Peptides against a protein of PDB entry 3PBP. Designs and how they scored, part 120

Target 1, 203 residues: chain A of PDB entry 3PBP
Amino acid sequence: LNEKDLNLILNKSLVMYESLDSTTDVIVKRNVIKQLQFVSKLHENWNSRFGKVDIQKEYRLAKVQGPFTINPFPGELYDYTATNIATILIDNGQNEIVCVSFDDGSLILLFKDLEMSMSWDVDNYVYNNSLVLIERVKLQREIKSLITLPEQLGKLYVISDNIIQQVNFMSWASTLSKCINESDLNPLAGLKFESKLEDIATI
Target 2, 203 residues: chain A of PDB entry 3PBP as posed
Amino acid sequence: LNEKDLNLILNKSLVMYESLDSTTDVIVKRNVIKQLQFVSKLHENWNSRFGKVDIQKEYRLAKVQGPFTINPFPGELYDYTATNIATILIDNGQNEIVCVSFDDGSLILLFKDLEMSMSWDVDNYVYNNSLVLIERVKLQREIKSLITLPEQLGKLYVISDNIIQQVNFMSWASTLSKSINESDLNPLAGLKFESKLEDIATI

## One batch from the design tools (peptide; made by RFdiffusion4, then SolubleMPNN)

Design b2_p19_8_s1 (from b2_p19_8, 11 letters changed)
Fold by OpenDDE base, seed 3:
Structure b2_p19_8_s1 (fold): chain B 203 residues (1-203), chain A 19 residues (1-19)
Amino acid sequence: as target 1 above (203 residues)
Amino acid sequence: KEKLETKKEIGKFLIERFS
C-alpha cells in the first residue's frame, strides 16, 4: 500500500458514498459509510505520520510460487487461516524477514533459510519454500493489512479496523543481518528475539 | 554461495533454539 493506492481507495470510497440514495440497501449504505470513514482516517494518518510514500520505492512482495513450509509451525495456529503476508527489509543488502498474519490476530516473523533458486540439479531442487519461525506476536485483533516502507528497515505496520500499530524488530534483526553479511553466527548466541510493538495512530 | 550457506546454518540454529 502506497499513497497512490490509498488515494485510489479513498476516491473509490468517495464515489461509492456519493452514489448512496434512498433506494440503497441499509446494509450496503452502512458498509460504504464505514469504509469511507476508515479510509479517510487512514489517509489522514498516513499523510501525517508517514509522509508521502514514493511509489517508486514500493517493495512488492513477489509471490513466490509453491508450497511454504514453516518450521516449527505453532500448534495453536493449525486451526487458523493465514490472512496476509509481507516481506520486511532488515538491511540495504536485501536481507529480509517474512511476516504472516493469521485470522486469530497473530503475527509470525519468519526467516528464509533457503532461497528458491532455479536448479537443474535434481538433487538440489527445492520443492518447497523453507521458513523458520523466529517470533510470534499476538495482537488479538483482526488484521486487515500489512504495510512496509522501504526506507524503514525492520519495521512492519499492522492495520486493523481502528488502529495502526508498528512492529519494530531491529533489536534482533540488526544482529541477524550482521550474521548473514559476515558469515558469523556467534552474535546469535544469547540474542533475545523480542520485537517492540507500539501504537502509531488511531483510525 | 557463502551467503546461502550462512542462511542455511542460521536456519538450523534457529530451529534448534526454538524447537
Scores: peptide ipSAE 0.611, ipTM 0.948, DockQ to the pose 0.376
Fold by OpenDDE base, seed 1:
Structure b2_p19_8_s1 (fold): chain B 203 residues (1-203), chain A 19 residues (1-19)
Amino acid sequence: as target 1 above (203 residues)
Amino acid sequence: KEKLETKKEIGKFLIERFS
């Protein structure tokens, strides 16, 4: 992702926002506003730090296509700026978790309950894309980048100034994957959505 | 299609759990 790509997403979000009027559906309006807020924060972070924002291509393409909402959005994060976005595969069937980092050192792990690829299908048209909050991880560090390795399912590498940390959420993501693939939600009952944080290397 | 519906249901479940 480069600044040009981010600007494109921002522009798209702004155009959508400007199209809102008093007759606009309240749900649509809310989602567009949240999309704009999210992208604006990301853009602000880019400009303020003169650094790269790590956003995976798949997420970038998705954002250009339509508005997003995060539910619930942690109230504490309204005052903070998104810094990085990553998509982490949790199985070989392309189930994934989205991660967003913030400048307070928080990571939010998000579930896509609506498939973006299906959003524009005539038979399954969805105007708004949804992300559901699963977990907030507070690292209390300035997050420089998020890295994923395709061969390592359910693992996110967080790079800060002096350390690389691994967030491993396979403790719950394996169950989530099974629930999706088997169309059975029963195993989610009582499941703890707590990721494991481990120091990998000092840098 | 089934997978899509399952994801929607999971989303609802998670929202209810964490709201």
Scores: peptide ipSAE 0.608, ipTM 0.946, DockQ to the pose 0.538; fails the geometry check
Fold by OpenDDE base, seed 5:
Structure b2_p19_8_s1 (fold): chain B 203 residues (1-203), chain A 19 residues (1-19)
Amino acid sequence: as target 1 above (203 residues)
Amino acid sequence: KEKLETKKEIGKFLIERFS
């Protein structure tokens, strides 16, 4: 990611911000604002903390359309409410992980084992988006926003009131991606599904 | 088709592992 790419992301974030109006959903507004703040801070700290990062791909706001089912659903989260959702690319071949945050500060990382967009077979029409639980990450804070960067595979940025944290799950997602692409599940045996959590910046 | 089937199988594997 170079300064030019960061400027591009910043500009895109600004355009998104400028597109906000009174009819825009509050959650969307908040996410766009937080994204803008994040990118702005990255820009300010670019020369000091972050090496050259090349960002080539456009931000897609992944809106989960339609009902989804999480299996298994953690019993501990039954009484809590989902607050944010994000889709994180794990390779350049459109494999992705879905993350959902809850108001208890939990993040769940989910695998899409069934995709409606890929099921052209009427007999296999899935009415519900199936999501399989892979990992739960417990944060002891209120999650304000989830942000992804297209050029940063398997990385999720979690924004809270005072800190930006990075969740990096490439330790297992790289293997998962390989399994999908090669149609071989053998590498999943013995794989540890544990993400790395790192503090990136103080807000 | 193959990718879709693989994803289904992975899903089953993961459910079994974490259930």
Scores: peptide ipSAE 0.607, ipTM 0.946, DockQ to the pose 0.439
Fold by OpenDDE base, seed 2:
Structure b2_p19_8_s1 (fold): chain B 203 residues (1-203), chain A 19 residues (1-19)
Amino acid sequence: as target 1 above (203 residues)
Amino acid sequence: KEKLETKKEIGKFLIERFS
């Protein structure tokens, strides 16, 4: 994704917002508003504060219409601006984790529990796009970019002004992948959702 | 279909755990 793609997403979100009327379900309204707020903050970050937002190519927002929600959303991040988005593969199939960074230096790792929808009916309640919070990582750094490597499953590289760090969440993502692929949730019981943070290089 | 249902169930599980 690039600035053009972000603008497209923003435009789509605006169109969805403008389609809301008095007959629209309250939950649908809320979801659309949340989507617009999220994308707007991301766009603002891109143009005004950070120069650009590094959005991973694997992120499918450009092709998705309709509202999305993050559950639960950390209250502390409500007033902060999203700075980067990345999608990280956790297996050689279709299973992935979504990461969003914020200008407070936080990373949130998110699970897609629903398939992304291309469209939705504004006249009816549709829960199209869902992201579930798994972990919050507080780096307390200005995050410049998020980088993923397709050959490195469950790894996210975080670039700041002075350091490159690796977030490795395969400690739990391998189990999650297995649960999905085998349709068995039992291994999630007692699983610790804690990623490993390592310094890779000082710059 | 099965994979989709599994993801939904996982989502529910995670929400309950972290909310």
Scores: peptide ipSAE 0.608, ipTM 0.947, DockQ to the pose 0.550

Design b2_p19_8_s4 (from b2_p19_8, 12 letters changed)
Fold by OpenDDE base, seed 1:
Structure b2_p19_8_s4 (fold): chain B 203 residues (1-203), chain A 19 residues (1-19)
Amino acid sequence: as target 1 above (203 residues)
Amino acid sequence: KEKLKTKKEIGKFLIERFS
């Protein structure tokens, strides 16, 4: 199931890339290229080293709809390959954080500042989907999978070879959720975007 | 609609903060 979905995303990205020409808008071109690079790295990792990539349904559906950008993209991760993607709910109102893991053991936590479901809405058409970098967490481990539990808001479980770790970002995500829901950005000022890492179990 | 505007503004804020 996951491989099929990934292939669909890859194919879509390839088609978009192939449609680029010298007259294509620079921003569009850049975004399409970044999208292709992202999904290609994910696909490469699937086929080569990790065997399985966890791509959550919500993310898969969104990716099929259009190109994505990550801003800022950490320069250190440019040469590394994405390994897993997860979407973590931070409240009951469907606010969420996107997490992407890399083969260097890094996790990036991303905010969707544009609603993917609205990207193709006639009234609110957005050509590009945007992801904003909030935090990079370096685990220094080979990440096998990312797991989320629907009943546990703002928590991501990271499975490596010998340990399950929990990344808890509710320290800042609760504030972020409130800001979204109340349409007030003031609480973001001075907020530290630092997640808590905890060892849960040895395996 | 308001939520969308807020998210967009948050995005701008975060980009500025971390750039």
Scores: peptide ipSAE 0.582, ipTM 0.941, DockQ to the pose 0.527; fails the geometry check
Fold by OpenDDE base, seed 4:
Structure b2_p19_8_s4 (fold): chain B 203 residues (1-203), chain A 19 residues (1-19)
Amino acid sequence: as target 1 above (203 residues)
Amino acid sequence: KEKLKTKKEIGKFLIERFS
């Protein structure tokens, strides 16, 4: 990935964001916004790394999103491009994991440690500007799409050229959900944040 | 409010663990 490619992705994400209106599905809105947030962070990191500041873009990002952080950001992914984003519910409430794919075949699973506004009014939307890295899953394949099913908690379907794979993170997400809901972090001690990867079908 | 605090604490925990 070069700066030009990153800018293209950013611009596309911005266009998608600007296309949101009252008729847009809530889930679509959420995904688009999250995508924009992530791309903005990537752009920020890129600019910082290369010592380049684009004032216009920074202003646009600030206007639309404000500052975003992914902590820690995997250094290995600085030179790769985010390709897909998905939000996966981990319980029947509102707890969720954000997943981002990269063109190196990696998935990152992210935790939102701040609440987002439940308002989907674009004019009054408050962005979540904090994401925490939980796990990196290296698939080592070109990821075409990410699919989630509402009835399947903690499951992400990854579609590549020739295979559909399932990432199941309920092994740790169930505990995480419990910790959130019960306001008790003790169960996180010793918890392994390792998702299960399974081949589902060839395509 | 409590849930928000918990999420923030979880975030801190995760950052410390993986940094």
Scores: peptide ipSAE 0.583, ipTM 0.940, DockQ to the pose 0.498
Fold by OpenDDE base, seed 2:
Structure b2_p19_8_s4 (fold): chain B 203 residues (1-203), chain A 19 residues (1-19)
Amino acid sequence: as target 1 above (203 residues)
Amino acid sequence: KEKLKTKKEIGKFLIERFS
């Protein structure tokens, strides 16, 4: 965790807090407030020189965020194991795509339709983190690692034993980013969600 | 507020399209 990452988390927590209204569930409200308090305290106590923060003991009792749900989940991947996870920025803001690789050589590209949070009510709070399937890319290779570059939006580098490949999804991610930022879903209706796969280097 | 609502709506749209 660095200062930039902490600022991003803080901003997300603030947005979640500001989204609260009279129709929001009481449990959700309480947990969002606790999340904001925690992140704010981390930011306040951030020591940039040492890269450390003073974490209050009471927050150490909070559970990590709940399980992830992928919708729809590809039936073919039910018996396979996830091997790598990466987050790819699609704009200069906070919009991102999550990628998960599997041991069958598949990549799935996922959209976060809900903000992630921790469980602050140890006894009663259950939170499922939502991920929506956009695309499955079948590489049929043993994936060793996933690499992203902050300056290269919507690009994922896949490393296998003998090749580096680039997955470029800006063909649809640029539109998705615009839809989010402008609060307009109309451009999604005719959008083709197909990424470009390209060989970059042979190893 | 608006961004969170939009993301939820996008999620619903995508689920309906690919399910």
Scores: peptide ipSAE 0.596, ipTM 0.945, DockQ to the pose 0.775
Fold by OpenDDE base, seed 3:
Structure b2_p19_8_s4 (fold): chain B 203 residues (1-203), chain A 19 residues (1-19)
Amino acid sequence: as target 1 above (203 residues)
Amino acid sequence: KEKLKTKKEIGKFLIERFS
């Protein structure tokens, strides 16, 4: 990642922000705002040569038992704390995957099998939101932030101390999207739920 | 309405697969 690339990302984020209107889905709107804030901070820190990005508390989960329930919950994560949450669009029909990071460096990818109001405020949450575990990705690093780009379906950017990584789950999410939209579960049989992890930049 | 039913069914499928 160089300055030119960062500027390009910033410009894209700005364009997406400017495209927000009353017809924009609330989740999409939130993601765009979060993305813009993050990229702006990255850009500022890049120019100042500090490279440190501070994530605001509102983007972190104070408790594992927050605005949702996870089924099944990974036993290995029982004693760990959720650190970040993100929602990733997988199609233009507002189908989405929820991602939660933990302080052990794990990511869990979750499916919303019930459409309920989600709250990202730990102090004011809906307890009975249902999320189904699809995949666990172990990064074995401290996860500082989760970033999504609305124009990049099925992609999650994970920011740690020294690296930006991309998690791409379109290998299975494209099929999942099709199943939802066509009301046909048959393509899920034999589907491998394995995301691709790629290093994008060293910071 | 149909999508909601499908999502619920997908949820059941995934739970059975990964539990």
Scores: peptide ipSAE 0.585, ipTM 0.944, DockQ to the pose 0.398

## One batch from the design tools (peptide; made by RFdiffusion4, then SolubleMPNN)

Design b2_p20_3_s1 (from b2_p20_3, 11 letters changed)
Fold by OpenDDE base, seed 2:
Structure b2_p20_3_s1 (fold): chain B 203 residues (1-203), chain A 20 residues (1-20)
Amino acid sequence: as target 1 above (203 residues)
Amino acid sequence: KSSLETKKKIGKFLIERAKK
């Protein structure tokens, strides 16, 4: 997920919010509001770190492309602010996991279950309109940055003030990759989505 | 089955798992 992707997600979330009316199902309404809150926090953090991004242009286009969803979102994180985002490759076929950190020290690992080709300009872009929660990892640290290495599949490095930690999720991501590539979900049955956390170095 | 269809099914699986 990059700046452009974040803007698209925000725009779609805004579109969803604006589409709400008195006839909208209560659950849907709640989900849209929570999603907007989440994405807004992401955007706020992004702007603080990288500068303000103009989302208005993409917002107009997002009305045509449809909404973005994230399901489920942990209720405990509704009041916390997203601090970092990263995309981690899990195979050489470009399957990936999205990770978002929060100021409570949590990481959420997310699956892109819907990819659609969208035209936001002259070129066609592939965007994800849906993220699904896989796992929440509680680090209980102030997360400063997330780092990924392209040669290290299914590994995320988390930098805090005094330590670098590795989150390794290949225990389940290898199976997930296989399921995607082979179009077979059977191996997911009974799979534990538990990542390994390891201290790598003290800073 | 298309990759897209598989991913959608995986997503559904993960959502249902979270409800348990």
Scores: peptide ipSAE 0.634, ipTM 0.928, DockQ to the pose 0.488
Fold by OpenDDE base, seed 4:
Structure b2_p20_3_s1 (fold): chain B 203 residues (1-203), chain A 20 residues (1-20)
Amino acid sequence: as target 1 above (203 residues)
Amino acid sequence: KSSLETKKKIGKFLIERAKK
């Protein structure tokens, strides 16, 4: 992590926290709080070591939509509980990937093939959002929070107790984006949906 | 083709992939 990235993460976390209200889903609240806690800790540590990071306030929020169905749902995850959710932009045209973490340390990357969903802050859900499984990433650690950076397409930051990891799926997401934008699925043939996992920082 | 149609097709593709 560099100063800029940390600042962006912190900013996003703060904005998300500030967006919480009485109608916010309990899971969302929990996740945002946890994220803020971890990021704040990182920021504190960073400040102590490298000096104070200036936080520029940005009001870019990841939209959480539900309820949703996942198809196929990994059988191994039936016994586990979802812990976090995030939406990651893969282009500037609003194409996005949904990520859900589970308490087994798994992360699933999901494609929204149907946009008929309600926000989690809505009391009555009329439609389920269709999510299609793209990839399962097994981190095998307790995932505390999922963080996205507005300017970093196809990247997800996963915070656990002791480490921040980056999941980079632009290797396939760029192709996916192209397919969507050009209405051509041919480039998907033979595409490997394998994200790159990298350790970013130790917490 | 509409973006929606393309997304649906992509979804189908991904589902079929998972069955293999």
Scores: peptide ipSAE 0.638, ipTM 0.930, DockQ to the pose 0.392
Fold by OpenDDE base, seed 5:
Structure b2_p20_3_s1 (fold): chain B 203 residues (1-203), chain A 20 residues (1-20)
Amino acid sequence: as target 1 above (203 residues)
Amino acid sequence: KSSLETKKKIGKFLIERAKK
């Protein structure tokens, strides 16, 4: 993790925080606040170690989003609660993966097989909420935040109490993107949907 | 085939995969 990446993470967290309003789901509000707190702490630690980092002051407000229907839903997760959500771009178009974390330390990577809205704003119409399970990644830790960087395709940063980890799913997402863009599913045959997990930084 | 149709087919593929 470099200075630029940390700034992007912090900026994103700030944007999310600023987007909170009276119509935002209570759980989402809590999670966004917790994320901001954690990232702020990380930033503070960074500044203490590497010097002061300037943060961008201009933000575009982003709506808080989340999934509504997951198929199949892993049976093991019925007893657990979703804690975080993130959307990760897999190409320079509009193809994306949705990730949801649970309080057991699991991440599920999800495909939007139908046009959907994930807005938690009650004033927004949800056209469709269908998500399809691609992969479950089990982390043996409490997940505090999910962070994405706009310039890093197919990468998710998972922040826990003591570590930042990167989930890289471009091994399969590149093929998925190709399939979508070329309208050809043949490359999916035999494809392994296994993401790479890497430790990025200790906290 | 439209992108939407392709996505729908991908979804079906992924669901069927999960059943195996």
Scores: peptide ipSAE 0.636, ipTM 0.929, DockQ to the pose 0.390
Fold by OpenDDE base, seed 3:
Structure b2_p20_3_s1 (fold): chain B 203 residues (1-203), chain A 20 residues (1-20)
Amino acid sequence: as target 1 above (203 residues)
Amino acid sequence: KSSLETKKKIGKFLIERAKK
């Protein structure tokens, strides 16, 4: 198995899990969960071999070079290092949420409030200059990887040492998407930006 | 243009919320 194949299997396993409902046979459910557990474990082992990218360093460089900011940046996270980054689509258009994980087990969900972009690395990758904090999710686990599925809007899968968890933020992201698309902020009033965290499988 | 303006307003809203 190569990395690409492993990722494909993982994605398929996650899709299969999401297809489960209350009417699904117990044996089928167990089999799907076992498969997901196995693949997730393999993925963890794979990632451990290649190391993690220090996103914090990139953030610092971008800040020095230009107007790249996370606002507000939680004070507690200044002492920690960003470990993973993911982008999650929230609609069938171009609206997306950025997620960054930290080595304290925190996830921050971020909104791109500007369309401007900058290159912050030698490879000329272009990123948004402004990110706004929506929510901090404290998992209190070592986050090894973030997984997104294109067909699953507003869902993020988090793999840690012993568990895979789903973060579902469609409860607020659907409203956010509507606000953007309709150019109406009224629905944001009173909206709770609280994502749903669910344990998917133990690894 | 409308989308950009809306996004900016959303950003401001979110920042203000975080301060409370």
Scores: peptide ipSAE 0.618, ipTM 0.934, DockQ to the pose 0.350

Design b2_p20_3_s3 (from b2_p20_3, 12 letters changed)
Fold by OpenDDE base, seed 4:
Order: sequence, then C-alpha cells, then structure tokens
Structure b2_p20_3_s3 (fold): chain B 203 residues (1-203), chain A 20 residues (1-20)
Amino acid sequence: as target 1 above (203 residues)
Amino acid sequence: SSKLETKKKIGKFLIERAKS
C-alpha cells in the first residue's frame, strides 16, 4: 500500500458517501459509512507515520464529524488494502458487527463500542466513530465481495474467485448480544472469539 | 444509558484481551 493507493481508496469512499441519498439501501448506506470511517483512520495512521499532509482532511471532517478509532488495528494489516466492508446484525435488537476484508485474504471483525443511535438520514446522519477488533479470520483468498442476508443473523458470505464461504460468528455473537442486552459482561469471561468457516458452494 | 455503558465496557474488555 502506497500513498497514491490510499488516497485513491479514500477518494472513492468519499464519492460513495456523497452518492448516498434517500433511495439508497440501508445496508449499502451502512457499509459506505463504515468504509469511509475505516479508510479515514487508515489515512490518519499513514499520515502520522510519514508526516504527510491530509489534503482531504477538511472535507472528510466536514462530512464525517471528527476522528475515527480502530483499536487495536492489527499490525500485520498496515501494509494491506481494505477491499470490502459489511455490517452484520447479530440480533433483533440491532446489535451489529462490522467486517472488513483485506487484499491479503484476511477478514477483521469489529465491534461498535460507542454507538448510541443510528440515523440513516443522509441530512442528519449519526454513527459510531469507534471500532474495536474482535477477531481476525485468514481466508487466504482474494475476496471479491461480502454478502449479508438480513434474515441470517451473525452470518457473512465471502465470495472469492472459485468459492463462496460462510463465516458464522454466532458462537460468540450470541453471547455478546446477551451481554449487551442484559448489561452483564460475565459471560465474556473465557469466551472464544472464533468464527466458523464453511464452504458453501463452488463457482 | 446502561446499554452504552455496557458497550464501552465490552470495548475495553476486547482491547485488553488483544494486549494479552
């Protein structure tokens, strides 16, 4: 990943964000916004490391409102490019996981730890600026797309060149959901955040 | 809210876990 590539991704993300309107699908809106947040954080990290000027900072901040946090960001992924993003519901209470894929074939699953409310109104949008790493899943494939189905909680479909795989994280997400909804963290003790990967179909 | 506070605590938990 170089500066030019990162800027290109950022620009693309900004353009996508600007394209959001009242007719945009809710899932698309969510993904675009999360993509912008993630790329913005990457850009900030890049600038901090190399002392470069963020040309789009003012524009980005005007649209996104303030800094974004991904904590921790896997050090191994600093040199790789984010390729896809998805948001997956884990319960009927609108708790969700954010997933980002990278060009090394990795997926990171992220938790939104500060969001109070969601607004999908483009004119008055509110979103979480903080994302926390839950799990890294190494698929070792070129990820073409991420698909979510609203009726399938805690499931992500990963499309590569020759295969569709399902990532199922309900093994831990059900517990996480319970913890959130019941305001009890005790069940998190000893919980393994390991998603199940299954081949669904060949392409 | 209780939910917000819980999410914050979960976030902190996850961060600390990553450091271990």
Scores: peptide ipSAE 0.646, ipTM 0.941, DockQ to the pose 0.476
Fold by OpenDDE base, seed 1:
Structure b2_p20_3_s3 (fold): chain B 203 residues (1-203), chain A 20 residues (1-20)
Amino acid sequence: as target 1 above (203 residues)
Amino acid sequence: SSKLETKKKIGKFLIERAKS
């Protein structure tokens, strides 16, 4: 995540939270609250490390653009807080997977199913408002950070206190990439969305 | 356009999979 991305996500989360009312579905309320908690925590951490970020300009624009959602949100995670977010490329065509970690040691892998043409800043930055759950990976560790390497497609590095682990999802992401690029969903039938977890190094 | 539509369909597929 960079500063711009964080601000955008925060603004969307705020807009979504502000839209809640007495008629809002309970599940929606929970998701929005958890999303806001997650993004707020990230923003706080960012500010503490790199200084305060002014989000006022982007926030004003975000009020017009609308919120984002994760669907489905695993019910088991309602009691936990999101801690990190990362985006991983799965091909050279800029198809990507979004990963969100939680303080229970879970990692969810998400698909961006909508590409919006909305501009949130003066530079015409585009943001996706819809994320779909692909897989939940339980790492059973406290996740400190998520690292991606541009030269390594479909790989996420998870750093905990004592170990660095690699989550490799190319077993299914290669097929997903192909489906997107060829506009054919047939290969998804029967596909197992199971990532490979491997220990890389002990800290 | 085709890519966008495909992504939407993939999203729907994944959602339905989660419900089953």
Scores: peptide ipSAE 0.646, ipTM 0.942, DockQ to the pose 0.528
Fold by OpenDDE base, seed 2:
Structure b2_p20_3_s3 (fold): chain B 203 residues (1-203), chain A 20 residues (1-20)
Amino acid sequence: as target 1 above (203 residues)
Amino acid sequence: SSKLETKKKIGKFLIERAKS
């Protein structure tokens, strides 16, 4: 994810929050609040590192469109702060996984399952309104940065204080890619969504 | 089915998996 994507997610979350009223289902309300808290923390971290971002334009556009969801959000991460975000390609057809890190040392791998037909941008860009949890990876380290290499599909490099680790999720991402490209979900049956963690180098 | 429809189905699958 880049700055624009983060802003879009934040704007969508704000729209959802503002839509809450006394008649809103309790579960929906809770999920919206959790999502907003999550995205806000992510945005705060982004702003602290890269400066403040103006989200007003995109927010105005978001009011015309539907909500954004993250489902499910791990309950254990509710009180933790998102620290980094990255997008990893899993094939040459532009299928991708979103990764978010937290200050407890967790990584969540997310699937973009919804692409909106309507644009949230004045330039008529299509944006995602949903992220679905695939896997939580517990590193138990302070994650300083996430690095991806476009030539290395399904691989994420995690930089902590004194070590670089590789998260390789091609064991399941290759199947996921196939399912998307072939419009067939059958290969997902029995698939284990477990990424491989490997130490690459000590710094 | 379209790519979009497939992605939606995958999302639903993943959500249901998380509930199990």
Scores: peptide ipSAE 0.646, ipTM 0.942, DockQ to the pose 0.505
Fold by OpenDDE base, seed 5:
Structure b2_p20_3_s3 (fold): chain B 203 residues (1-203), chain A 20 residues (1-20)
Amino acid sequence: as target 1 above (203 residues)
Amino acid sequence: SSKLETKKKIGKFLIERAKS
């Protein structure tokens, strides 16, 4: 995710939230609220690091589109704040996983199942508005930063106060990549989405 | 595109998995 993507997600989440009414399914309401909370926290953190993003113009043009922005949102993370975000390549074809850390020490690995983006100047504008939960990794430590290396596919480095850890998800990401590239979902059957956590170095 | 459609299907799969 970049600033533009985050802006779009935020706008989408806001629009979805505003669309809620008494006739909306309770599950939908819950999910939208959780998504908004998540994205809002993420945006806040983003702004603190990179400056405020003006979303007003884009927000005015935003509309409810497609599925949920984040699905499912782990209930346990409802009261926690997103702290870091990273994008990890899983192949040379530009397939990627999004990772978000939380202040409870959790990582969530997310799949972008919608990639379409169009101009906001178009009435039928479509943008990336969906992140699907793949896995939650609990580190139970304060995460300071997330680092990715272009030459290391499917690997995320997590820096805390005292240690650098590697999260390796190529065990499932390789299969995911194959499914995307070959347009075949069969290999996903029975696949375990469990990443490997390894201590790399003490700080 | 076929790729986009596949991603959408994968998303659906993952969502359904989370419900199971």
Scores: peptide ipSAE 0.648, ipTM 0.942, DockQ to the pose 0.503

